# Ledger of designs, part 138: peptides against a protein of PDB entry 3H8D

Target 1, 122 residues: chain A of PDB entry 3H8D
Amino acid sequence: DMKRQQRFFRIPFIRPADQYKDPQNKKKGWWYAHFDGPWIARQMELHPDKPPILLVAGKDDMEMCELNLEETGLTRKRGAEILPRQFEEIWERCGGIQYLQSAIESRQARPTYATAMLQNLL

## One batch from the design tools (peptide; made by RFdiffusion4, then SolubleMPNN)

Design b2_p21_7_s4 (from b2_p21_7, 9 letters changed)
Fold by OpenDDE base, seed 3:
Structure b2_p21_7_s4 (fold): chain B 122 residues (1-122), chain C 122 residues (1-122), chain A 21 residues (1-21)
Amino acid sequence: as target 1 above (122 residues)
Amino acid sequence: as target 1 above (122 residues)
Amino acid sequence: DRAGEEAWRRFEAWLRERLSK
C-alpha cells in the first residue's frame, strides 16, 4: 500500500563477549531496520568483526524481527529512528540493491515498498 | 511517481523586525518544506505572532519556494532535514489535511505525493 | 510507559538472541 508509512531505525549493540571489557575494547555493531507499515521489510546488521548481514522480507523471515513495529517499542526509543537516507546509504554500500534484486528474481522476496522501489529503479 | 524521494526540511527564521534586537527579544519562526522529488509539494510557516501559514503546490505556487531541492542547498545544511512525522505532526495540527483537501476539491492542487496520500486516506 | 517498557524488553531479548548467532 502506497499509504503505508516507511520508517527506519538504528540500534547500536556491543558484542556479548565484549560486555565486561574496558571501554576501548568494546567494539560497537549496528542493527538497522526498515519497516513498511507495521512489518519489517529489510534488516541490516553491521558487525565490527565480520561482514555486514543483509536480510529481506520473504527470503529471510526466520532471521528477521518477527515483531510488528508497535511490539518492538522502537518508535518510543529516543534516537532510534533515522532518516530514510541514513538507512539507504548503508544499504547501498553493503550491496543491498543486488541482494534485494536477487531475492526478487528468485521469487523469494515478499512484495514490499522496497521491492516496488527497486523495480521502479531498474 | 512512486519512486520519487519524499524529503522534509525545517529551518528557523527570525522576523526581520527582530534582527537587531536583544536575543531575548528575537522570536523565532519555523519554515517547513515537503519535497516530492525535486519539487516542493507542501510548505508551512510557523510564526510567533500570527497564525500558521499552509501552502500547497498548484494552489500557492506564487508564495512557495520556486527553487528545486538541489538549488535550495537544504540537503547540504546540517540539521535541516527532518523525519516525515516531524512535518506531518505539525501539518495536521495546523489544519493541513483540510487545507489540502479543499485545494483538491477546488481543482487548485497540483497532483503530488501529498495529494495521493490524502486521497488514499479519505 | 509500561507498555513501552514491556515492548522494549521483548525486543531486546529478541535482538540479543539474534546477535548471539
Scores: peptide ipSAE 0.340, ipTM 0.644, DockQ to the pose 0.710
Fold by OpenDDE base, seed 5:
Structure b2_p21_7_s4 (fold): chain B 122 residues (1-122), chain C 122 residues (1-122), chain A 21 residues (1-21)
Amino acid sequence: as target 1 above (122 residues)
Amino acid sequence: as target 1 above (122 residues)
Amino acid sequence: DRAGEEAWRRFEAWLRERLSK
């Protein structure tokens, strides 16, 4: 739906194991979300000590945020919203294009703005 | 301003404590908003296990949505917009008239469509 | 806002659970 707004968010996180450590020992990760209208289309997680995690709607629903955009409170958290390119740059670096493409080809991906854009590109 | 459109919205929310419970155990609350043009005039929260919360612009700015109407995305969320009476009925039941009146009398309320209507009524 | 704060707490709880795996 062309009427659906595309919005991107990023929040830092500290691993549970590091919660009570001194600041210098709290390795920070990053949680990314792409919302296609009210629902998440892509999720991306940069962890300090393991490979990035890429998730796409349809394929990875069980691991992705089930809250709609409003329910997350992300739109009300100052500094959480990022520009599309700030998401896409990391997505691309982490192999997101290939990941989403594979999900489309395997018919696991739910159609979203992201799938549409990729299909237009290829 | 008579040119400002009055729009009302309602969205459900689940308490954080019920996030991972089965659907039957997720007690739902309701978040209501009255926008006078781009800015919120009244906010109302129906909680499953605590008294309703009533908020009016000027008095309760710190607890109310700080986003303009467009930023909230409420206009794009299917089913979120409600009729004026659907808001007012609950507002009245929750003592909203008295609450807003007190805010006006204490000179805490920011003038809005809601304050104007109440002042016209009384 | 309060609603936003509640939403954020809910989200943080979700995220914490997600990251615990």
Scores: peptide ipSAE 0.339, ipTM 0.557, DockQ to the pose 0.578; fails the geometry check
Fold by OpenDDE base, seed 2:
Structure b2_p21_7_s4 (fold): chain B 122 residues (1-122), chain C 122 residues (1-122), chain A 21 residues (1-21)
Amino acid sequence: as target 1 above (122 residues)
Amino acid sequence: as target 1 above (122 residues)
Amino acid sequence: DRAGEEAWRRFEAWLRERLSK
């Protein structure tokens, strides 16, 4: 459990509606991922015009990346990997602690590094 | 134990002998640090003209940074913080696993996140 | 390498679909 490598990634994206607009009219969003070993544990999406989306493994599997870490190619994308704190800071600001806690309490979250760390914090 | 934040840093340094030379004649070394919470757990130094230096808490306290993380100012130095793997890759290449293992077996290493992770690996 | 490029392409496709919703 604590043996698995924790890796975090961030990718900017442009909304499909803005894809063919001039650069100044393209508002940038951000896609975040936390991988607990080969499998995603948390996913987070910051949109320029709507509330952030928080997703946790077990509860939100259908909306989360189904590819294992190697299948994503994220480890080979320069600039994609970020520090844990770069993820956690945004996660916390977006209410991620409460979101994950609720998922644990409702028995919707599968155990991950994230759930374990949260239980250590509380 | 697993609650403490693990943070890694890298700083370039110039050899004292090269300090007052022209930039082209200043060979750059690299200073690495792993902090387990507020205190350093591992330190590593890559020199341009001699073997790397590996240091672990407990065994090498007198040669390691004596400042806690906040006192170092590393968290406020842009570009100093690095990904865990950026540290570990170099650590492994320099024989850090064997070095830390030996320190554990000889009862010279104090318990840290690094010692715990090593024991999980073995 | 080729495997990496294919993986990235697959991921980008997934991400695009995800973000289109």
Scores: peptide ipSAE 0.345, ipTM 0.646, DockQ to the pose 0.742
Fold by OpenDDE base, seed 4:
Structure b2_p21_7_s4 (fold): chain B 122 residues (1-122), chain C 122 residues (1-122), chain A 21 residues (1-21)
Amino acid sequence: as target 1 above (122 residues)
Amino acid sequence: as target 1 above (122 residues)
Amino acid sequence: DRAGEEAWRRFEAWLRERLSK
């Protein structure tokens, strides 16, 4: 249902290997999530020293957040929620449109708000 | 169509009568807008010295923003866009649910994402 | 909010595991 609330979140992370290093050596990454209602539709990871990771529901379920939105506690984490465009801008830069499109064409993507929007756009 | 992008904005304003006063005498209000795709669906105004104003598409068209989203330039104004909940929280506090419901019942409200969401909720 | 704190703890654990790969 397209009536489902679309919410976006971003969490910074420090690599486990850098946890005990001096601040200058702690390279920061970013974890992004798009929730279509209670379940994640897209996930994205920006790493300090490797290519971005893009994930879409259906295709990448095993690598994506398995918790529903309430189970994550993200809605209660101050500063975690971001604007849709803050997610989409990065998603687009990382080739997310092509990635999702390919997942749809190969019939790997689960129907979500994201797939619907893309199909409406193309 | 529920596929339309829902975007929310907030802008501060100073009362015309306070324009030439010292900063300490310039009381600030807040203008809020919910855009359902290109057109405004809800508008809300918080004033320093009078009750909040609530407006819904269809019923209050004459008092609401008549520009489409692109025409407003809001998407290009830094800090103007806000999270959905930042709008909804104030909307709810000001009695927006009841206001919109009444507009629907009286058949004054134009169908929007907001009306659809409310009808789904009730 | 204990429920929220518990939820967040669970998420942090998940995220840590995910990022350890």
Scores: peptide ipSAE 0.343, ipTM 0.646, DockQ to the pose 0.787

Design b2_p21_8_s1 (from b2_p21_8, 8 letters changed)
Fold by OpenDDE base, seed 2:
Structure b2_p21_8_s1 (fold): chain B 122 residues (1-122), chain C 122 residues (1-122), chain A 21 residues (1-21)
Amino acid sequence: as target 1 above (122 residues)
Amino acid sequence: as target 1 above (122 residues)
Amino acid sequence: SLAERLEERERLNELLRKLAE
């Protein structure tokens, strides 16, 4: 149902290798999530030292957040929620359209708001 | 229903900190799972540098594998499936009996084959 | 490996819980 609320979030993280380094040596990454209602539809990670990671529901469930939106506490974390375009801009830059399209074509993607929007776009 | 098939699995993992080290410097951990039919009943992790982690269904759902057995692909991974005793020996060594018992007493454990067996044992 | 992917997910879950506190 496309009437589900679409919410987007971003939080910083420090890679394990930098966890115990001095603050100046800790390279910050960014974790992004798109929730289609209570369940995650897309996840994305920006890393300082490796290519971006793109994940889509159905295909990458094992690597994505398994908690529903309420369980994550993201809605209660100040500054975590972002605008749709703040997610989509990065998603597009990272090749997310092609990634999700391929997942749909291979029948690996679970139908979500994201798959519906992509199918409308193309 | 105690007639459900009980299946056990073990797979190795490398901790994130060792991921990009030379093979000789990669300390291997072990991930264990007990599936009661299609759903996980117990999960266990052996780490080279920290205490074992014990998890039981109901109490620790948020930290356990969320996929049903078929979705994990474990049944199709060569060498992943282990004998019941290969799981239970480690479970017992790690204090699993006490852990599950406590979860039952606190009404946090979801009834499974594991809870039933423990209740028969005690 | 599957174990590595599961571990990464668990790490993420923990991160989310801590950051949301």
Scores: peptide ipSAE 0.140, ipTM 0.540, DockQ to the pose 0.276; fails the geometry check
Fold by OpenDDE base, seed 4:
Structure b2_p21_8_s1 (fold): chain B 122 residues (1-122), chain C 122 residues (1-122), chain A 21 residues (1-21)
Amino acid sequence: as target 1 above (122 residues)
Amino acid sequence: as target 1 above (122 residues)
Amino acid sequence: SLAERLEERERLNELLRKLAE
């Protein structure tokens, strides 16, 4: 239910193509996740050289983290957890509201805290 | 039950590291799946630069496709479906029989058409 | 493709595991 704890995380990643490059050539991306209780509700990836990737549960399950929150180890990684607004600001900037809305309207989105909040807003 | 339809699929993938390389440098891998009715029973991945990956239901659920067959869209993807022998030939060549046998003996394998057939053979 | 999406998910899972260590 909507009483589940909402937690947000961000971690850096280096593109596989840059894995063995010199540090100055390892362009850093960012992986964001919104967990609605134990399960991921939204995922977002910022890349240095391509458009951001937005993913929502139900629609994009194949591309999203399949681990529950505890399995990710994110709660134990220093500096990984971020504030809700730190996620939402980027999400909104990247068109996440429209993306999730479309997923809801197409019946692709799995019900999450995010879908509920958006449905309350609209 | 064992009357479920057995369907096999293969699709190509490009390594993430090769995603933006020139075509000649995009080494192609192959993803194989055996569906026992709606659910995956075996998965296999051929890579250009590392050993093949063999996966069986029950043991390797975390690494296997979590979608049911219809959700995958594989039945609607032209050229994706392959004949049973097209899967089995590669499976056998990659040591799949031994892999599945080990999974059965260790009680890790979920019962599938594949486990039943192997148990009938041995 | 489905395979590409699966590989991406696995890559990210591996990233998470490594970062958690």
Scores: peptide ipSAE 0.145, ipTM 0.544, DockQ to the pose 0.265
Fold by OpenDDE base, seed 1:
Structure b2_p21_8_s1 (fold): chain B 122 residues (1-122), chain C 122 residues (1-122), chain A 21 residues (1-21)
Amino acid sequence: as target 1 above (122 residues)
Amino acid sequence: as target 1 above (122 residues)
Amino acid sequence: SLAERLEERERLNELLRKLAE
């Protein structure tokens, strides 16, 4: 049911090794999530010192947020919710289109809003 | 239905911070799971530098494996499956009996083989 | 390993809980 609400979130994180360093030496990463209704469809992590991590439902379930949207508390966290384009711009820059396409073609991706939109685009 | 098969598994893990250290400086932890049929009933983690983590179904669902047994691939991983006593010995040493009992008394535990056995013992 | 992937997910869940409080 693609009638489900699509919501996007971003929160910062600091590497455990940098937690107690001086502010100038703390490198900030970013955690992104796309929720298709109550469940996550895509996850993305930007790291200061390693390649970005792209994850899609079905293929990467074991590495993705297992909480439903309400359980995360993200909807109640000020500044966490972002616009669709703010997510998609980073997703595209990180190679997310190709990643999701490959997951669909290998039959690893669970059907979501993201898979449906990509299939319509192609 | 307590007629479900009870299966136990153990796999090692290395802390992310120790991943690329010399072998002598890598501290190994252990991840334990008890599956009551297809779903996890108890989870336990032994860490090199912090107290053990005990988790029981119902109370700690958000921190436990969300995959069913077949999805984990544990049944196909050589050396992963262990005997019931190999799990229970560690569980008992870590205070698992008291932990599960407290979860039952607070009505937080989901009924499983583990809750049933403990209730029979007491 | 599976344990490492599960550990990573747990770390992220903890991050989410702390940030949402």
Scores: peptide ipSAE 0.142, ipTM 0.540, DockQ to the pose 0.271; fails the geometry check
Fold by OpenDDE base, seed 5:
Structure b2_p21_8_s1 (fold): chain B 122 residues (1-122), chain C 122 residues (1-122), chain A 21 residues (1-21)
Amino acid sequence: as target 1 above (122 residues)
Amino acid sequence: as target 1 above (122 residues)
Amino acid sequence: SLAERLEERERLNELLRKLAE
């Protein structure tokens, strides 16, 4: 149901290996999420020293946020929510279109707003 | 329904911080799971440098395997399946009985084979 | 591995919890 609200979020994180380093030695990564209603549809992680990680619902459930949107507290975290385009711009740069498309074609993707929109474009 | 098949599994894992270290510097942990039919009932994680993690269905769903047994592929992974006692021995050593009992008493535990068996013993 | 993927998810969950505090 496309009536579900589409919301996007971004938060920083520090690599596990850097957790106990001095502040200047803690390289920052970024965690992105697209929620289709209460559940995550896409996730993306930007790291300082490795390729970005792209994840889509259905295919990558084990690696994605398992909390519903309310449970995450993201809606209550100041500065966490971002605009759709702020997510999509990075998603596209990282090859997200192809990644999602492949997941759809392989029947691995769970139907979401993202899959519907992509399929409409194709 | 206690007719559900009880199956147990164990797989090793490497700490995230050790992922890119040399092999000798990758300390190994162990991930244990008890499946009551298709769904996980208990999970346990042994780590090289921190206390064991005990998890029970209902209480700790967010931290436990969310895939059904077939989806995990564990039944098809050679060497992954273990005997019930191989799980229970470690579970008991780690304080699993008390942990599960507390979850039952607090009404946090989802009814499983494990809860039933414990309640039968008490 | 499955365990590693699960650990990653758990780590992220913890991150979310901490950041929401």
Scores: peptide ipSAE 0.145, ipTM 0.546, DockQ to the pose 0.233

Design b2_p21_8_s2 (from b2_p21_8, 8 letters changed)
Fold by OpenDDE base, seed 4:
Structure b2_p21_8_s2 (fold): chain B 122 residues (1-122), chain C 122 residues (1-122), chain A 21 residues (1-21)
Amino acid sequence: as target 1 above (122 residues)
Amino acid sequence: as target 1 above (122 residues)
Amino acid sequence: SLEERLREREERNRFLRELAE
């Protein structure tokens, strides 16, 4: 159902290996999520020292957040929610369109708002 | 997207403990699945010696078939596919309506064709 | 194994939950 609310979030994270380093040596990553209603549709992680990680529902379920939106507490974390375009800009830059398209074509992607929108675009 | 094809399947299973027993002592169970497009929406298991197991997407993901429909091979297994009503009749008898309703109310159910239909019913 | 995958998922979820709180 494409009528579900689309919500996007971004939170910083520090790698466990850097947890106890001096601030200047804590390399910050960014965790992004797109929730299609209560359930995650896309996830991506930006890292300072390795390629971005792109994940889509259905294909990458085992590697994605399995918490529903409410369980994440993201809606209650100040500054976590971002605008759709703030997510999409990074998603696109990281090759997310091609990644999702490939997941659809390979029948690995679970239908979500994201897949529907992409199918309209193409 | 409620336009996805709804397909239902049923296959028998024998408990490991009964695998080598005489036929009359092999108590057969039944595995049922409802796929909303390529992804499972509901699963249930009928057992000869314990209560039915009811599972719904979102709530019970960790206990349900994680394979997409194509990966299951069910569409290629003769006699596995059943009519919607053949699934629903058993689902209802096992308390599936209440189970799914509760999952929706608790925000545990992932939106599927099944949740949408139930919400129309109530 | 499946158990290993499940454990890894649980650990990841816990981490994310803690980050989001």
Scores: peptide ipSAE 0.080, ipTM 0.490, DockQ to the pose 0.185
Fold by OpenDDE base, seed 5:
Structure b2_p21_8_s2 (fold): chain B 122 residues (1-122), chain C 122 residues (1-122), chain A 21 residues (1-21)
Amino acid sequence: as target 1 above (122 residues)
Amino acid sequence: as target 1 above (122 residues)
Amino acid sequence: SLEERLREREERNRFLRELAE
């Protein structure tokens, strides 16, 4: 239900190819997640050398985090949790609104807080 | 309950590093799954360049397939389903009996057909 | 392929756990 808490997280990742390089040669990416209650609703990946990846629950389940929020340990990782706007700002910039909208229209997105909000907006 | 059908599957995977190499340079691994009814009971991965990975339900849920059997599509993938002994032979060779036993003793394994069988054996 | 998707999903989960520690 809509009583579920919305929580957002961001963590950095280093490409496997750069893992053992000098620090200056490690290009950092960013992994973003929006959790609607215990389960992920949206995921986003910013890469140093390829286009952003946008993922929404229902449509992209196989590519998204399958751990529930508690299992991820994200709530216990200092500095991982971010404000809603910190997620949404990037999401919107990356075309997330259109992506989610398309997923809804194609009946691929499962209902989440994100789908509800978008449906209210449109 | 023990009425649940036990089904076993094996599919190959290629390491990401080898994905775009010539066929002869693609080292193949194998992904094994034991499903106890709709849910996975054991998972096993044979890799070309690292030790086998053994996983049991309850203990290793976070690392195992979270899809139910029907969702995986494995029952519809020709050549994926294998005989029980084809799984068990490799499982035993990889130390699976001891691994599952330890998981049971530590109360980490959730009850499955596999745990029941092992408990009957010991 | 199915095998690739399953593998990648599991590998990603492991990766995320490591990052979230």
Scores: peptide ipSAE 0.112, ipTM 0.516, DockQ to the pose 0.188
Fold by OpenDDE base, seed 2:
Structure b2_p21_8_s2 (fold): chain B 122 residues (1-122), chain C 122 residues (1-122), chain A 21 residues (1-21)
Amino acid sequence: as target 1 above (122 residues)
Amino acid sequence: as target 1 above (122 residues)
Amino acid sequence: SLEERLREREERNRFLRELAE
């Protein structure tokens, strides 16, 4: 059912190693999530000093958020929810299309709104 | 059904901050799990530089392993499975009995083999 | 390793909850 609500979220994080450093030494990363209905479809992590981490449902379940959307509390955190394009723009820049495509072709990806949209794009 | 198989596991972990340090500077922690049938009943984390973390089903679901036992792969990892007493001895030393008791009394704990055993002990 | 992935997943769950509260 591709009629499920698609919701996107972004929250900052500071690396554990920087937790007790001075502000100028705390390099901020960003955690992104795409929820397809109650369950996550894609996750992305931007780091200040290493390549982005891209994750897709089915393939990367053990590395992704395992909470349903309501359990995350993200819907209740002001400023956490972002527009679809705010997620997709970063996703595309990080090579997300190719990453998801490869996951589909290898039959590792679980069908989601994201897989459906990609299959329409290609 | 208290006839479910009780299985216990322990795996080491190194703190992220110590990941690339020399062996003598890598302080080892320990991750413990008690599975009551396919689902976790208790989890415990021993850290080299902070108090133990105690977790019980129902109360701490969001902080515990959410994979069923088979999904964890722990049964296939040589040396991961431990004897019940190897778990319980540490659990008791860390104040686990009191922790679980409080969770039961506050009606936060989900009934498990652990809750049943505690209720028989008291 | 699997053990590391498992631990990291749990840590992420705690991270998300803490930030959203």
Scores: peptide ipSAE 0.118, ipTM 0.521, DockQ to the pose 0.238
Fold by OpenDDE base, seed 1:
Structure b2_p21_8_s2 (fold): chain B 122 residues (1-122), chain C 122 residues (1-122), chain A 21 residues (1-21)
Amino acid sequence: as target 1 above (122 residues)
Amino acid sequence: as target 1 above (122 residues)
Amino acid sequence: SLEERLREREERNRFLRELAE
């Protein structure tokens, strides 16, 4: 329930087209995830040459990480875990509050810690 | 149990890098799945520029389709379902018998119709 | 399409697992 541990992660990725280029020609993106207990609640992807991708549980399940937290191995990867504010700062800059709000209003969002926090804010 | 319906499916995919190219520059891959009742037992992917991917339940769960058969919508997609031999012919050519046998011997394979058939063959 | 959605989802799972190893 709402007592589940909230954990946040960030890992880099490089586009397939840049994978085999010289280092100066590789543009790094960033993959972010918010886990509400064992299950992902929000996902975010920063890309070097296209708009950020925002994803919320329920609405975007087909496009989000399907692995539970333990299956990802993220808790065992040094440097992957980040502080809540390190996720939220980027989420807010990318329009995440509006995106999640719209998902709630359209009844597409699955209830998570993220939906509860937003409903407390509004 | 072993009385579950065995159903096989094949759908095409195009690499992300080729998605927006002219038709002549798009190389098509193929995604194959064997469902033992509602759950996937084997998965196979043919790629235009890398080795085939073979996956078996238990051993490769994190890399396989996590949707149950109904959730995939494959039964409702015209032309997706194929005959058993249409799957097995490709599976055999790609070394699937050896792959599944090794998974059984290492105790990594979850029991499925596929494991039972192989154990009857050997 | 369904084909693209299934492939992208499975490729994402593999990608994330490999990055987190």
Scores: peptide ipSAE 0.113, ipTM 0.515, DockQ to the pose 0.220

